# Peptides against a protein of PDB entry 8HF1: the designs that were tried, part 230

Target 1, 320 residues: chain A of PDB entry 8HF1
Amino acid sequence: NVMLYATKPTEVMVSFPHQEQVLTVTRLISAEIEKFYVSLDLMNIGVQPIRRSKSLQCLRDPSKKSFVKQLFNDFLYQMKEYGIYAASIAIISLIVEFDIKRRQAETLSVKLMHRTALTLCEKIRHLLVQKLQDMTYDDDDDNVNTEEVIMNFSTPKVQRFLMSLKVSFADKDPKDICCLVFVERRYTCKCIYGLLLNYIQSTPELRNVLTPQFMVGRNNISPDFESVLERKWQKSAIQQFRDGNANLMICSSVLEEGIDVQACNHVFILDPVKTFNMYVQSKGRARTTEAKFVLFTADKEREKTIQQIYQYRKAHNDIA

## One batch from the design tools (peptide; made by RFdiffusion4, then SolubleMPNN)

Design b2_p25_2_s1 (from b2_p25_2, 8 letters changed)
Fold by OpenDDE base, seed 5:
Structure b2_p25_2_s1 (fold): chain B 320 residues (1-320), chain A 25 residues (1-25)
Amino acid sequence: as target 1 above (320 residues)
Amino acid sequence: MERRREEAKQLLEEAENLYEPIPEP
């Protein structure tokens, strides 16, 4: 019995300084969202018609207000965790979602609610773009997508992640790269994907080396709201990654759902590992020779992260 | 030319130090 020594990936850590980017614009945006929540709570949208044909989960937000608050809370999380540049991408997704919901509104009151949310998103987008332009001498929209602007308006975590990509993959053959990037939230996948597209385009050493794709986990809130388009996109994204048409995949808890991806040479864990299963499954994708498993941690949480990894290693060895 | 080589070398030295091995317990 040749025990195939599953080559254990090299586990490495990237530390980043805990800097709260105390920007006046982030405080202003947060305050505008809080004012909007007060206004939203005062809105009378009436009793929503119970559509008998939509799953019991459409009953969880009879006011549709909690869903609006969830989207803005997810945006605030993206802005805090990934920075202003990432937030400028994340807000576009909210604009698209609220515009769709505004068009699909069954009542004038619900239409007005989604219109008010959309107007706030447009204001937030303007504030973010204006702040990105403060570093550019030229008013050209293309000038906000430079490596310098992306780096300056990203959190230290994202800065170190982008540096790690540049160091690991500069001037490599695209065929020799199979990279996974794990994030906690489904919305982060699309946000980091958009950031990486712009960063790779602005970075000559990566432009023809990295081809990113993203995969979002199934929406536990309603499989019926997974548009046929989203399911088609997920299947296409996985297939592109299997075919080598994409060599970097951004994913959330999708691998826990039994989506089989190929063996990778790099696995980046951008957000904290919260479960033993996530640790084993993500690490278990780093199966090539010389595979790297890269963890990101704030300096203040470095020791806690190390102790957690030791506990997971011990638990893994006790099961093996 | 020299300044770009030093910036590239500093970026490479910062890069080599970017990955800290997680020690075995």
Scores: peptide ipSAE 0.324, ipTM 0.701, DockQ to the pose 0.324
Fold by OpenDDE base, seed 1:
Structure b2_p25_2_s1 (fold): chain B 320 residues (1-320), chain A 25 residues (1-25)
Amino acid sequence: as target 1 above (320 residues)
Amino acid sequence: MERRREEAKQLLEEAENLYEPIPEP
């Protein structure tokens, strides 16, 4: 009956000011994406051959246009939620995806559509990198990957998250750290991973302390959309985290199915807890005696977040 | 040595203010 002594993790909250980064560059990027959507809607890509994969019948946009729009909408979300620096990393994931789709295009029209999307991503990348460089005072160091640049071009949520990592893990033994970071969206895992690599590399107190990895849940939509490379990466990342070669794992909430992750001492919920299941599953990973379960909330949503956690605590106690 | 101690102390003070316990009802 070992269930009785599940040490309840200490539940803590980190509040951040709700600041919309109203940058001219973000408005320009959004306007360029909207112009692209108008042009995309006018593109005649013809009737696409329905590939007879039985599992995916319902979710294939036969036009493939909705998938292009989804990726740009996910990018716009990441730029809004995590900031310009995170967006500069997120755009690389779109570039990679559209280049793959361009190479896999069965028709010239679809190839052209993905080429146009790729050209827009390169323009967006240039605008983002230029904006990051505008704050590097030293003309000689094209290195936009400094702690200062990362912090200044991150949203208050991400700033507080990075501060939380520095405070929690500065100069600690890497072996004493087992950290999970939960994010809502699959693409956010790669974005936050890239941001953390650069932040850790720029922060001496976290160098050789934190070794991040990321995993994305199986896309319930199709195991066929998971590249063999992504599956290999996920298996390797999980194994490195089990072996203690990685001590911080970024994961999407879609980790519902069967990732046996070890007991963690820190669980960060970077995005809002939207479901009872996400609350129970994520909190249930914080199992050490000194485990912390850290929630991030905007100041304006603080009270609502507290009330949601109370409802989830009550519901959990009524089932237990 | 002193500057690192001050930075570590400031980080600790920032730490205590960063993590708010979620009150029990």
Scores: peptide ipSAE 0.326, ipTM 0.704, DockQ to the pose 0.297
Fold by OpenDDE base, seed 4:
Structure b2_p25_2_s1 (fold): chain B 320 residues (1-320), chain A 25 residues (1-25)
Amino acid sequence: as target 1 above (320 residues)
Amino acid sequence: MERRREEAKQLLEEAENLYEPIPEP
């Protein structure tokens, strides 16, 4: 019985200033979304046909309006939590989703609803991109994907995260890196993935060092409606990470489904640890020698975060 | 070259301060 002494990861915290950078552009975008919600509530989309799924539970197709509001609320969350640069990536995912839904619309009224949402997304995208360009002094290089632009238009949390990556991984051998990044929301995985691709490409010290991938948890609401493409993509992403073709994996907290990923040397928790299970499962992936478990916290929440970690440590020791 | 090394070193020194150990209770 080799009791594999589970090497306890070094638990570290990265504090960031709570700056509500209320940029004029973020206020404008929020106001446009709120105006759109008023208009959306007034839209007559008619009675939606109940799609009989073969499974006896008529999952009431969530009100097509409710789904539209959810996507914009998720976007507003991304913009607030990760910044304007991340929002410029997040909005593209909404554009794609609303264009798919517009094409799949069974009625003209539903088609019009998704078209109106799409038009708003294009307006938001333009406002975001314009704001990113305002800092490019060189009229000749419309490249908003520089390290400087990414850093300047990211929230303090994301800035500290990017700094942490640079510090931890600059000029290292890619084979020595096995990194997990946990985020709360499914849509954040793709957003942060896009941000990291651009950041790594613009940062010479991380170029050819970090190869990111993302994984979204299964949609518990409708696993049957996960596109065959999404399932194939998830399987491919996990396999790339297992094979070492990717060395940084961005995961949503919905990884409760026991996705067996290898032992990692770094685990970043970009969003607040809300549950004991999330703490245990995420920390339990930091199993290599000298593994780091990195928490991000606002300065104002530092003490609360520390106390929460103490409670989780205690609870973990009581069950171990 | 030297300035980038010094900026990288300052970033590394700022970086050693970036990770605060979560103390034992």
Scores: peptide ipSAE 0.328, ipTM 0.710, DockQ to the pose 0.314
Fold by OpenDDE base, seed 3:
Structure b2_p25_2_s1 (fold): chain B 320 residues (1-320), chain A 25 residues (1-25)
Amino acid sequence: as target 1 above (320 residues)
Amino acid sequence: MERRREEAKQLLEEAENLYEPIPEP
């Protein structure tokens, strides 16, 4: 009986400078969203006609406006935390969501609200793409998906993350790689996935080395709101990662429950570790002998992050 | 040829410096 000594992963930290990239375009986009919120608050959506089910789930008028504001707030967060390049991918997801809701709208007022939101998203997309193109001096190559453009329009956190992938995985055998990337928000998974696809395709040393997938946690509110397509995608993504057809999985922190994911050799925590449970579960996936558990922190928050990890280590040793 | 080896070595040293070990308490 060889006691498999569960080798503790090597815990490492990557520091990044806290520079708010104050771009004129990000200020313009934020101001356009704020103007839109004022207009949205003035919109009379009216009492939604209660269809046949007598259940008093009056979808209160505030819930539809609140959801529109939530999507734009999540977009603003992604633009701030991950940069303009990531925002150019994130805005496409808002366009798709508002177009679906516009088509599903039962009232003209709700249809108009989602149409106005969609028009704003198209304006934002144009502003972002134009700013990405301003660095391509060659008028002939509309390809905003170069390594240089991705790096220059990413936040210092994302730049250090991409550098860490290049350093860790350049010219390696894809079979020797089992990587998890944890992010806080479900919408960030798809955004970082799109960014990584373009970065890997533009980086020769990572081509055919890294094959990314993403997984969004189950929506705890209702399994009925998960589209059949989203559930099929999740099952396919998990299976590809289990079969070794994908070797990098992007996960939201909500993956706490029941996904039997293989022992990984790299676990990246791209966003701050907010809970002890997130720390234990994410660290518990780094199970190989040479496994790395990588934390990203702003330089100004380095000491706070170290103290938090010491508290979590102590609490984990008191339970073990 | 030497300059590319030095650039690759600097990239490797910068790479080793990218990961700061979190000391055990």
Scores: peptide ipSAE 0.321, ipTM 0.692, DockQ to the pose 0.298

Design b2_p25_2_s2 (from b2_p25_2, 8 letters changed)
Fold by OpenDDE base, seed 5:
Structure b2_p25_2_s2 (fold): chain B 320 residues (1-320), chain A 25 residues (1-25)
Amino acid sequence: as target 1 above (320 residues)
Amino acid sequence: LEERRREAERLKEEEENLFEEIPEP
């Protein structure tokens, strides 16, 4: 009985400096969102009719104000955790969502609420793009997607992540790469995907090497609230990754729901590991020979991260 | 060939400086 020692992945840590980005633009955007919340709380949108088909969404957000606040809170998180460049990608998703909801609005008051949210998103987009252009000599929108602009307007965590991809994958055969990137939040998948597309396109050593895709975890609320388009896109993304047409997959939370993803040689955990289950399941995807399991930590949290990994290793060995 | 070797050596040094292995306790 040759015990196929499933080669334990090499557990690696990447440290980044904890910089509170004291940017005037981020403070201005946060203050504009706070002013908008005060205005939103004063908006009378009336009693919304409980439609049976939307009953679960209406039960969670009868005023439709909580969903608007959730999207802006997710945006503020992405701006803080990933930087201004990532925020410029994230705001587009809010613009699309609020425009859809504005068009679907059954009342003038709800239509006005989504219009006001959309106008704020357009203002935020302008402030972000203007700040990205401050580093470019040319006013052309195409010049904001350079490697330099992406790096300068990303958080130290994202900078170290992009450096780790460049060092790990520069000039490699695309067929030899099977990479997972885990993030905490659903909306972060799209944001980091858009950032990676622009970074890979601007980085010659990666342009023909990495083909990213993303997978948004199923909404725990109901598979019926996933648009038919989102479900088709998820199936296509998984199939492209299985077929080797994509070699880097960005995932929110662990692939808990029986999505058989092939054994990977690289697993990046971009956000903090919060649970033992997330540790075991994400590490359990790094199953190839010489597989790497890469964690990102702030320098101030380095020791806490190491101790947490030791606790998870111990707990895993006690169950095995 | 020599430029590719220097670039591979630089990338290896960058990898060693960027990645810290978490030892067994």
Scores: peptide ipSAE 0.394, ipTM 0.791, DockQ to the pose 0.273
Fold by OpenDDE base, seed 4:
Structure b2_p25_2_s2 (fold): chain B 320 residues (1-320), chain A 25 residues (1-25)
Amino acid sequence: as target 1 above (320 residues)
Amino acid sequence: LEERRREAERLKEEEENLFEEIPEP
């Protein structure tokens, strides 16, 4: 019995400067969303008939206003945490969702609410894309998907993440790469996936090296609302990663759902590690001899992050 | 070959500057 001593992954930290990039465009977008919330609160959408779905008490806000606000709050979070470029991708997901909800609207008032939200998303998308274009010197090349544009319109955290990928994986054999990227929120998986696709396509050293996929954890709140398409996509993405057809997987909370992903040589934690369980589960995927467990921290939170990791290491050793 | 070596050395220096190992306590 060769006890394959699972070599502890090398735990590394990437520090990024805390820049509150308060761009004028982000302030304008935030103000437009706040103005929309005031208008939304004044909208009379009526009480939706409580569909007696047999599955439990998610009190569907009979107005669906809370869901609309949640999507915009999630967008604002992404714009803040990942930057304008990521926000330009995130807004497309809102457009798709509001168009679906508009089509599924049982009342004219609810249809109008989702239409108004959609119009705001289109305005936000235009403002974001225009800001991305302001840095393209060549009037003729509408290609906002360059490495430079992606980097310049990403937060310092995302910049350091992209640099970390480039440094770690430039010109490597794709077969030698098994990378997990953990994010806190489900919607961030899609946003970072879209950003990575564009970044990899714009970065020659990563072309044909990294093949990203994403996994969105099951919506425990409403497994019945997971479209058959989303469930099929999730199963397909997991299978592609298992088969080595994808070598980078973006995950949110997926480990809590018992989704068995392979042992990886790289684990990136893009968002703060909030729980001991997340630490153990994510670190437990980095099992190769040269495995790296990469944390991202603001410079101001560096010491606090180190102390938190020491506490988690201690707690892990006390259980082992 | 020499350019690839220089590029690998540069990427290694960038890695060493980007990644800080969290020391064992």
Scores: peptide ipSAE 0.392, ipTM 0.783, DockQ to the pose 0.273
Fold by OpenDDE base, seed 2:
Formats: sequence, C-alpha cells, structure tokens
Structure b2_p25_2_s2 (fold): chain B 320 residues (1-320), chain A 25 residues (1-25)
Amino acid sequence: as target 1 above (320 residues)
Amino acid sequence: LEERRREAERLKEEEENLFEEIPEP
C-alpha cells in the first residue's frame, strides 16, 4: 500500500493595503442608486398575474422590486470590492438583464420599472467611463483598456491579483498553466473575466499565455431557472478548460456541487475563505507537483487570515 | 537574450516579494 501522499499545495498569502480612497464618482453613483430605491418603493407595479409555472419566483419577489434592488446591491458590492474599472464591466451585465426584463414585461408598470432601472444603469455607465477617460486626456488613444487604467482604477486586492498573475505567468508556456480563480459571488465571475480579458490583451507578457474562461454558479434554488443558454455556456467553458483551450477558470462556490475539473497547479482565492468546505474543495484542486494555493488578505486582517487557515488545516487533518 | 534573462530574474524577485508562504503552526 503505497500511500500516495497527495502532495499538499504550498499555501501562500498575498497582502494588500486597505484603501479607504472613496472616489467622488462612487459616492455619486451610490447616491443615485439610493434615490432610485426611494422612487422604486413609490412605484405601483400592481398584482402580477401568477402564472402557475412561475409560482416559486412570484413567491420570492412578487413585485420584481427585490430582484432589481439585488442587482444594484450586487453592483455596489463589485464597485467597492473590485473598483470602478470592474464596475464599468459589471454595469453592462445589469443593462443586458434589465433590457431582457423590460422586453419580457407583462404589464406597462413593470416595463416602466425596468426602463427606469436601465436609464439609471446608462447614467452610471457614463459616469464610470468618463472617470476612466480622465487618464487618457493627454493621449490621442480613447482606449480606456490599458494596463495603466485597469491598475489605477482597480482596488488594491485586484491590483495584487493582477500583479500575481503577471509575475506567475509572464512568458510561460500556456500548456504548463492550469489555474483556478475562486470568487464568492456568481456575478463576480463575469466582471473579473471581462477585466482579465482586457488586462491580458493590454499586457504583452500575458498575451497568448493566459486564456481565461468563467463558470457561473448554479442557482441553488432550482435547476429550472437556469437558462438553456447558461447551461450550454457552463458545459462549453468546462470542456474548453479540460481540453486545454482555456488555462484559467474563474469559478464561484459551484465546484462544491461536484463539477470535476482537472488537477491545477495554481488556485487563487480572490475573496475571503468563509467556510471549511470552500477551503477543502478549492485547496483540493491544487494537486500537481509544486501547486500553489494563493490567498488574498488585507494587511489589517493578515493575522486573522493566518489563524483561520490554521483552524482549517487542523480540521482537515482530523478528517483525512 | 540577456535582457530576457534580466527580466525573468526581476519577475522572480517580484514573485518572492509578492508571495508570502503561510508557515506551519
């Protein structure tokens, strides 16, 4: 019985400074969303016809107001946690969603609500893009997708993450890279994917080295709410990663549900590890020789992060 | 070749400065 000691990955920490730099634009956007919530609460949307097949959705959000607020709250979280560059990408996802909901609206009042939300998203997009362009005024290149713009308008956490990718993967063979990036929320997968596409394209050392893909979380609530398109996208993304056509996969906590991905040499945990299961499942993907398990922590939380990892290591050794 | 070697050495030093190994308790 050769107990193949599964080579435990090297657990690594990347510290980032706590940035309290609240840009004026982020305050303006937050204030506009708060004003919108007041207006949204005053909107009479009426009783929506309960179609028998949509009973579960109607039970959770009969007015569809809660869903609208959830999307804007998720956007505000992205803007805070990842910065205004990531927010400029995230707002496009809201625009698409509200346009779909506007077209699918069964009543004029619901159509108007989604139109008002869409108008706010376009205003937010304009404010964000204008702020990104403030750095390009001296350069004839209207391109807000430079390495410099991405870095300057990202949070310290995202800056250190991008630096970690550049340092780890600059001029490497794409075949030698199998990277997972874990994020807490499913919506973060899309905005970080868009950010990485632009960053890789603007960074010569990563061009043709990293090919990112993303996997959106299964809605734990009902597989019936997953669009056929979303399920097709997930299958395609996983297959591209298995075939080596993508070498970096951005995932939310979905891998807990038994999506088998290959053994990886790098696992990045971009958001705080909140559960023992997340720790075990994500670390358990770093199985190659010299695999790295990389955590990001604020300098102020460094000691708390170390102590939490020690608790998880202990608990893992007690079960193994 | 020498410029690429210096750049690879710089990136390695940046890796060592960016990544802190979490010690065993």
Scores: peptide ipSAE 0.395, ipTM 0.798, DockQ to the pose 0.276
Fold by OpenDDE base, seed 1:
Structure b2_p25_2_s2 (fold): chain B 320 residues (1-320), chain A 25 residues (1-25)
Amino acid sequence: as target 1 above (320 residues)
Amino acid sequence: LEERRREAERLKEEEENLFEEIPEP
């Protein structure tokens, strides 16, 4: 019995300072979204016919207003948790979504609702991009996608994450890298992917080393055109990662749905581990020799995170 | 070769400072 001592991954922690620096632009954006919510609540869009697709008992909000609010709330979360650079990417996803919903609108009232949301997103995008440009002293190079701009307009968590990638992977052979990055929310996958693309292109030591992909969970809720594109993207991204054409995969917790990803040498948990299942499943992907399982924690939550990991280790050992 | 070695050593020191191992209890 060769107990394949599955080499336990080295569990490491990266601490980041808890800086709630609320920029003036973030306050302005939040206030504009709040004003929009008041206006949205006053909109009479009528009762939308619940197309009973038999399968998804998910009560589509007959007002479709909850979905609009959800997207903006998710955007506000991205802006808070990852910074204004990530928010500048995240807002593009909202623009795309609201433009699709505007085109698919069966009523003028719903079309106008999505148009109003879209106009707000365009305003928010402008405010974010303008703020990113404020650091480019040289009027000539409108390139807001520099390492410096990305770092300065990212939260301490994202800064430490990017530093962790640079330190871990600078000038390595791409073939020796199999990295997973776990995030809590599906929308974070897209914005962190976009951020990483720009960061890798601006970082010479990573440009030919890291090829990122992202995987969003199956949104069973919307059979819309975007869900078909998302499904195609997911299949392609997973295949590229299996074939080694991508060596970094950004995933939401939805890897629980039985997506078979290969054994990795690095697993980064960018957001707090909230469940034992997430801990076991994500850690269980770090199975190579010298695999690292990296947690990100605010300094103030460091002790709580350590204690939570000890509880999860204990619970895992009691089941094994 | 020596510059690459110094850079690898620097990156290793940065790694050791950035990553705190979570000890076994």
Scores: peptide ipSAE 0.397, ipTM 0.794, DockQ to the pose 0.272

